# Peptides against a protein of PDB entry 9GMZ, part 226

Target 1, 343 residues: chain A of PDB entry 9GMZ
Amino acid sequence: TGFPLELLTRPATERLAYFENYTVAHPRLKEVYEILMRTIAEPAGASFIFVYGASGVGKTTLRLRVEQKLTELALPKLESDRARVPVVGIEAIAPESRYFNWKEYYTRALITLEEPLIDHKFDYGVRGISRDNFGKINVESKVVAPALRRALENALIHRHPDVFFVDEAQHFGKVASGYKLQDQLDCLKSLANMTGILHCLLGTYELLTFRNLSGQLSRRSVDIHFRRYCADSPEDVQAFKSVLLTFQQHLPLAETPNLVDHWEYFYERTLGCIGTLKDWLKRVLSDALDREATTITLKDLQKRALSVAQCQKMFKEIQEGERQLSETEADVQNLRSALGLGA

## One batch from the design tools (peptide; made by RFdiffusion4, then SolubleMPNN)

Design b2_p23_3_s1 (from b2_p23_3, 10 letters changed)
Fold by OpenDDE base, seed 4:
Structure b2_p23_3_s1 (fold): chain B 343 residues (1-343), chain A 23 residues (1-23)
Amino acid sequence: as target 1 above (343 residues)
Amino acid sequence: MEKREEEWREEQFRRFLEETLPV
């Protein structure tokens, strides 16, 4: 099934919005979604979930789909428990300074916890936090980070989300010293322990460095590797081609472009990352709609492709992350062998 | 416009769930 044909008579903005909101349910996304949903439902004493993978693999899409599902599953209970928020999702901001801005983090988390639909006024116990008539939190500039933390702890306890998502969580690692990184981890651990709320950190392979610094997190964390598609795997190549076929059918153009015949070029310029592929196709679609074009061509694709130099840089970062994981898997196997556990 | 986009997002999400949830 392709896009709704009525979109061809709709404004370019609606056609673009259709494709932007469209999500391909590709095998790796399904796999990590199922693991993540099961882990959220049955955390087995875990306080953290780490979801790591290449930039542009689709982690934000995964988060948004899990948030939507958890919200849907909670709807029948939310009618009776109007104080509950089923899920909280924020994006960690890259620090402009050498220090992670905890004040901004706590403020963003609080703002996200106070959806307009929550009729219940929550007293944060902190002066300078107010709610407008639309339910939006206003945090006065005078409110200090320790007060915002207490407000967030109280809000998380009261709203009791099934999970707290932090996207782009590798930005916690962008601190100038390893000591500050440990302090940040300990701060997050303390928040999870004090609230009893499961935290899910989504990020690039830089998140592995952050994970490995905390030997105590290992006992209370679940790891989910969101893998890209690999060209050396026939199954992964077939899955990638199937994604191209699906996108081909869901581009709201009068003539269906042939993306599948160019699969190697798409793979070369996306490294098997479906988010990168989708964002590329969005740019090309936008250009085509602006020209009132009936289809997209290879020239249109080439115009909006990532450069070879950009792809080489991203690929090096991916290879380093995949190597670190492979070494960790080998270390587990070596440990099992040393313990006399069979392979 | 907003309501139709919301309905469309919900429908796309439902389809995603139907395709992603193990039967």
Scores: peptide ipSAE 0.008, ipTM 0.361, DockQ to the pose 0.396
Fold by OpenDDE base, seed 5:
Structure b2_p23_3_s1 (fold): chain B 343 residues (1-343), chain A 23 residues (1-23)
Amino acid sequence: as target 1 above (343 residues)
Amino acid sequence: MEKREEEWREEQFRRFLEETLPV
């Protein structure tokens, strides 16, 4: 079934919002969703989940769908336990400086954890953290990072989420020295240990560097690879074409565009990343709606495509990440062979 | 407005779970 036909009579803003919030349930997203949901339900002593994959593969979409599902599953219990928050999710912000801003991170986490709709107000025990008349958390500039950390630890213990999500978590790794990267990981590990809350870090293949640096995290982490679709796999090509077919049916335009016939061009400019594809189509849809166009043309697509140079850069980053993972898989096979377990 | 957005998000999630890509 395509988009609701009633959208054709609605404002451009509503038509765009429909497409923006629409999610294609593609095979890789479903697989990673199921693994992540099972791991959250049964962490088996894990303190961390790492979800890594290409930029634009759909990690934020995955997070939002898991957050939504965990919230839905918690609703019956939230009536009796009004202090509980089922899930908390934040995006790590790219530091303006070479250093990750922990004060900003803790502030954002506290603000997200303490949404105004929570009837049970928690006292953080920290001077300079207050609520406005709407229940929104305000943090005074004088509050230092260690105090914000203690407030967050107490809030996480009190609210007891099933998982704490950190999206764009590669931003923790942008610290110029390997030593400082370890300090970031030890800080996160300490937060997870002190609160007993499972942490899920979503990010690019730069998260693989975190796995290698923390031999202590490796024993208490679950790894989830969110793969792109590969053009050398017939099954992946078919899945990618099916995604294009679904998107063309869900573009709220009077005439259904033929995206599938251009699948190679879409693959070339997205590298098999469905998030990149969706963002591209969103830009093109916005342009079409602004012109009151009945459909999308190849020229409209070309106008909003990533440049070949951008795609080449992204592809090199993907290849490096995929190579590192393949080497790890080969090392496991070599170890098994050396142990006499067979390949 | 908020309640309609919530209902719409729930419906989008339901569709996400039910949506099988045509093989």
Scores: peptide ipSAE 0.013, ipTM 0.399, DockQ to the pose 0.592
Fold by OpenDDE base, seed 2:
Structure b2_p23_3_s1 (fold): chain B 343 residues (1-343), chain A 23 residues (1-23)
Amino acid sequence: as target 1 above (343 residues)
Amino acid sequence: MEKREEEWREEQFRRFLEETLPV
């Protein structure tokens, strides 16, 4: 079914908000969602889940849908256990320095754990962490990173989320040396082990560098590759066209635009990344609504498309990530062959 | 006819995905 026709009589802001909030279900999103939900339910001794894929593939959408589902599943238990938080999601910030700001990370994680007006005041046991009258956490500037870590450990144990999400987790890898990257990994590993909370790191293919540094994490991590759609796969092309068809039906415009007939152009400028596609269509829809246009034209699309140079840069980053994964698969096959297990 | 059947299949598949993925 398309968008609610009543939206055509609504303000441009409501029409845009509808499209912003609309999520297209697509095969890759479903697959990764099912794997992720299963892994969260049955981690089998894993402490980490790595979800990696191209920028704009839809990792944030995946996270939000999993967070929503985990919240829904927890609701019956939350009535009896008011201290429990079903899921925690944080976005890692790019470090301004050659060092990851753990103090800021711990502070943001603590704030996120407590933003739900959970009636149960938890004492963090750390001086300089307070709650205001509205339940909001305030962390004084004097509180040091080790104290914030202990507070976060205690909060995670007490709130016992099914998973702790870290989006943009490649930012942990943005450190000046490989040794420091290992220290960051050991810090996260220690946090997961001390709390017993499963950590899910979502990010770009730069996460592979982080993953490859610890042969010990390989035993306690699950990897989920969130692939883009590839134009060399007929099935992927069909899925991408189906996404375009769905989007054209859910653009709250008087005349349904024909996006599917332009699928190659959409693919060229999104590289098969559905998040990139949604963001593009959102910009174009906003422009169309501002002009009170009845539909979207190819000229409207072209005005808001990524440049060829941007697409080439993004494609190079994707190819490097896909190459690293392919090399890992080849190394596994070579190892199996060398062990006499066959290909 | 074929294009409409393809569009219908795509819509059915989308609905199936929407039932699986919370909106």
Scores: peptide ipSAE 0.007, ipTM 0.378, DockQ to the pose 0.065
Fold by OpenDDE base, seed 1:
Structure b2_p23_3_s1 (fold): chain B 343 residues (1-343), chain A 23 residues (1-23)
Amino acid sequence: as target 1 above (343 residues)
Amino acid sequence: MEKREEEWREEQFRRFLEETLPV
């Protein structure tokens, strides 16, 4: 079934909001969702889950769907345990400076933990953390990062979420000159160990650097690779065409555009990343609605496409990440062979 | 043939969406 036909008589803002809120369930998203949900339910002593993949593959969509599902599953238990938060999800901010801002991270995490439970006052035991007249957490500029960390540890222990999500987690790798990436990982590891809360870090292939830095993290981490669709796989090409067909039917326009006939051009400019595809179609839909257009043309698509130079840069970053994973698989096989474990 | 394959793909994808996304 396509979009609700009544949307054609609605304002451009409602038509755009429909498409923005519409999620296509595609095979790779389903697979990663099932693995992630199972791992959260049965962490088997893991303290970390790493979800890595190309920029624009759909990691944020995955996070939001898991957060929604965990919230729905927790509703019956939240009636009896009003202190509990089922899930916490934040995005790590790219620092304006050359170093990761831990003070901002802890502040955002505290705000996110308390927003769902605005009526449940928790005393963090830290001077300079207060609630404003609207119940929002205010952190005074004088509060230092170690005090905010202790407040977050206490809040996580008290609220006991099933998982703590950090999106764009590659930003933890942005360390000032003279700081080690290892120190950032040790901070995260200490937070997970002190709270007993499972952490899920979602990010680009730059997260692979985190996996290799600590043999102790490796023993307590689960890795999930969110793959793009590859043009050399007939099954992946068919899945990508099916996603285009679904988006074609869910664009709230008077005439259904033919996206599927242009699948090679869509693949060229998205590299098989469904998030990149959705963002592109959203921009093109916005332009079409602003012009009161009946459909989307190839010229409209070309106007909002990523440049060839942008696609080439993104493709190099993908190839480097896929290469590092292939080398890791080869290293595992070499290790098994060296141990006398059959292939 | 192409239209029926397209309709079949649409229906399979719709069922997949209904199974995976709680509405």
Scores: peptide ipSAE 0.007, ipTM 0.412, DockQ to the pose 0.066

Design b2_p23_3_s2 (from b2_p23_3, 12 letters changed)
Fold by OpenDDE base, seed 3:
Structure b2_p23_3_s2 (fold): chain B 343 residues (1-343), chain A 23 residues (1-23)
Amino acid sequence: as target 1 above (343 residues)
Amino acid sequence: MEERRRKWREESFREFLENTLPV
């Protein structure tokens, strides 16, 4: 177990790319992956899946792994149905203004739907949307958001993905008013209903505020909590140490660094978030490769660590999200007790 | 023109697969 030793003779770019592409199959990722795959296969009338958890917990890695699996499962059918796209994944962009940029969202979604080998004879029915000689879509600046929405609806119906992923979906909640937030929820709900395409929104705990504003979305949504590893759980600590052990074996360096002995420092600066850990190690690996270093030292780690102030801010955001979920669980229990259903 | 479209589709699909297939 470890990186291919031949990488030690390869360029720094290939060594870094290996580590970037490497995914640790840690327990929380596997659990959430299985739940998500099952829910996509059998949505049971759900139109939405909400995947929420700390920033840097690994939601993007989860998305990519599910996209990979759905594509793999679809490959035999894609030979016969060249119009089908098995999965669509986009990242929501933080609004520069008090309003979410729906034009940009629809444009990015349309572009993503045209990346695979698809039937390019499909007409969006919208003036100002064209394809270049390569089949890449071009959207003219004059095209308005309602027209782009109709184009996306038609494209989603025609391409029929198993799921539409929206990463960083908390950015839908970054609007000037609760009324505008409800309008955005209604827009997403309408898009899912009109297309019949299951939407999976991945985001931080800020996504809970967005989800809770629509009692109608709650009835047609599945919730998946992607938890971090907690230092107060012996099992979680052991899982975190096992992740460190795996990463140290997959750093393409001549000498295996001892990461496990520094697990508390890694935990302090990642809050049990494996994505944050991977990003940190990636930065340190890049620095080590640039210096042609044989290994990574504690000093190398310290140079690229998040500051204590950054960790404190991130931890406060995590605690607030975890608190909201705990209160919701208590409210459910109180409701059950009040209904006479027992604890 | 059709051959260039085919090549681009093949490249875009390969890139899509590389970005979406399990390594």
Scores: peptide ipSAE 0.006, ipTM 0.292, DockQ to the pose 0.052
Fold by OpenDDE base, seed 4:
Structure b2_p23_3_s2 (fold): chain B 343 residues (1-343), chain A 23 residues (1-23)
Amino acid sequence: as target 1 above (343 residues)
Amino acid sequence: MEERRRKWREESFREFLENTLPV
């Protein structure tokens, strides 16, 4: 079924919001979702989950869906345990400085743990953390990072989320030296170990650098590759066309655009990344609604497409990540063969 | 106040659920 037809009589803002909130349950998203949900339910002693894939593949959408599902599953228990938060999700910020801002990270995590609807005031045991009338925390500038860390540790233990999500986690890797990256990972490991809370880092293929730096992480981490759709796979092409068909049915326009006939152009400008596709269609929809247009044309699509140069850059980053993964898989096979374990 | 907050959570969550396909 397509979009609700009543949207055609609604303001452009509501029509755009519908499409923004709409998520296509495409095969790769389902696969990764199922793996991630199973891993969260049965971590088997893991302290970390790494979810890596291309920029715009849909990692944020995956996170939001898992957060939604974990919240849904927790609702019956949250009525009795008002202190519990089922899931915490933050986005890591690219550091403006050569150093990752741990103070900001801890502050953001604490703010996210203070859902306005938690009636139970948790005492962080830290001076300079206050709450407003809506339960939003305010952290005074004088509060130092070690105090915020202790506050976060206590808050995570008390609220006991099933998982702590860090989106755009490749930004932890944007430090001037590999040593600082290891120190950051060790800090995160320490936080996970001290709290007993499972951490899930979502990011680009730059997260693979974290795999290589810590042989100890490998024993306590689960790795999930969120793959793009590949044009060399007939099944992936069919899945990508099916996504286009679904999106064209859910664009709240008077006339359904034919996106599927342009699938190669969509693939060229998204590299098989569904998030990139959705963001593109959102921009085009916004322009169409602003013009009170009845449909989307190829010219409208071309106006908001990523440039060939942008796509080439993104594709190089994807190819490097996919290469590193293929080498790692080959190394595992070589190790098995060397151990006398059959392939 | 608490019951309004609970209802708002449930409604906001339901609205979010309704606007997105189950994965």
Scores: peptide ipSAE 0.000, ipTM 0.362, DockQ to the pose 0.100
Fold by OpenDDE base, seed 2:
Structure b2_p23_3_s2 (fold): chain B 343 residues (1-343), chain A 23 residues (1-23)
Amino acid sequence: as target 1 above (343 residues)
Amino acid sequence: MEERRRKWREESFREFLENTLPV
């Protein structure tokens, strides 16, 4: 089914908001969603889940859909347990310095754990953490990172989320030295162990460098690769065309644009990343609505496309990430061969 | 505060229902 036809009589802002809020259930998203939901439900002693994939593949969409589902599933329990928060999701900030700002991380995590404003005033046991009259947490500048960590540990234990999401988690890796990166990983591991809360780190392929530094995490982590669609796979091409078909049906325009006939151009400028595709179509839809256009043309698409240079840069980053994963598979095969198990 | 929590849950659930096509 396409968009609700009544949207054609609604303001441009509502038409745009409809498309912004619309999520295509594409095969890779569905697969990763099912794996992630199952892993959260049955972590089997894992303390970490790593979800890695290309920028613009749809990791944030995945997170938001899982957060929504976990919230839905928790609703019956949230009526009886007023302290529980079903899920916590934060975005890691890129460090301004060669050091990750743990104080900011803990502060943001604490603020997120208080939304929605839970009636139960939890005393964090830390001086300089207060709530305003609206229940928002205020952290005074004098509060040091170790105190904020203890507050977060206590909050996570008390709120007992099914998972703690950290989006853009590759930002933990943006540290001056490999040693400091290991210390950061050990800090996260300690937080997960002390709280008993499963952590899910979502990021680009740069997250693999972070993941590979700890041989001990390999035993207590689940890895989920959120793949892009590949043009060399007929199945992936068909899935990508199906996504284009779905998007064209959900663009709230008077005339349905033919996106599918331009699938190669869409693939060239998105590299098979559905988030990149959606963001492109959002920009084009916004322009079309501003002009009161009845449809989207190829010229409208071209005006808002990523440049070839941008696509080449993004593709190089993808190829490096995919290469690192293929090397790991080759290492496993080499190990199996060396053990006499066969390739 | 309960009313705000109820509204947030209802809005989050409504957004979930409206925006989550069954994946």
Scores: peptide ipSAE 0.006, ipTM 0.345, DockQ to the pose 0.100
Fold by OpenDDE base, seed 1:
Structure b2_p23_3_s2 (fold): chain B 343 residues (1-343), chain A 23 residues (1-23)
Amino acid sequence: as target 1 above (343 residues)
Amino acid sequence: MEERRRKWREESFREFLENTLPV
């Protein structure tokens, strides 16, 4: 089924919003969603989940769908337990300095825990944390990071979410030294241990560095690889073409564009990453709506495509991440062989 | 609690499947 035909008579803003809110449930997203939901339900003593994959593979879409679903599940219980928050999700900010801003991280996490639907005002026990007239948390500049951490620990214990999501978590790694990265990981470990809350870190292949820095984290972590579609796999190519067909049917234009016939060009400029594909089509749709165009042409696609140089850079980053994972698999096999465990 | 989590995983998965691309 395509888009609702009544959208063709609606303003460009509503037509664009429809496409923005539309999510294609593709095989890789489904697989990772199932694994993640299962792991959240049955963490088996894990304190961390790492979800890693290429930039633009769809990690943010995965997070938002899991958040939505965990919220929906919790609704019947929230009637009896009004203090509970089912899920917390934040995005890690790239540090402006050589140091990660923990004060900002804790502040954003606290703000997210204070969703306006929570009638139960929690006293954080920290001077300089207040609520405005709209219920928004205000943190005074004088409040130090250790005080905000204690406030967050208390809030997480009281609200008891099923999971704490951190998107763009590779930004924790953007510190000048390996020692500082270890300190950051120890801070996250301590937060998870003190609160008993499962943490899910979503990010690029740079998250693989976190797994190797602490043998204690690796013992209490579950790894989930969100793979792109690969052109060397006939099944992956067919899945990618099916995604193009679905997007083609859900572009709210008078004439359905033929995206599938250009699948190789779409693959070349997205590297098999569905998030990159959606963002590209969103830009092209916006341009088409601004021109009151009836359809999208190849020329319209070319105007908003990533450059070959951008794709080459992104592809090198993907290849390095995929190589590191392949080496890890080989190392496991070598370790098994060395232990006299059959391959 | 486990049975509700199971039923919901099944329903979520079904809803996901229903919204999944027709192969």
Scores: peptide ipSAE 0.015, ipTM 0.400, DockQ to the pose 0.172; fails the geometry check

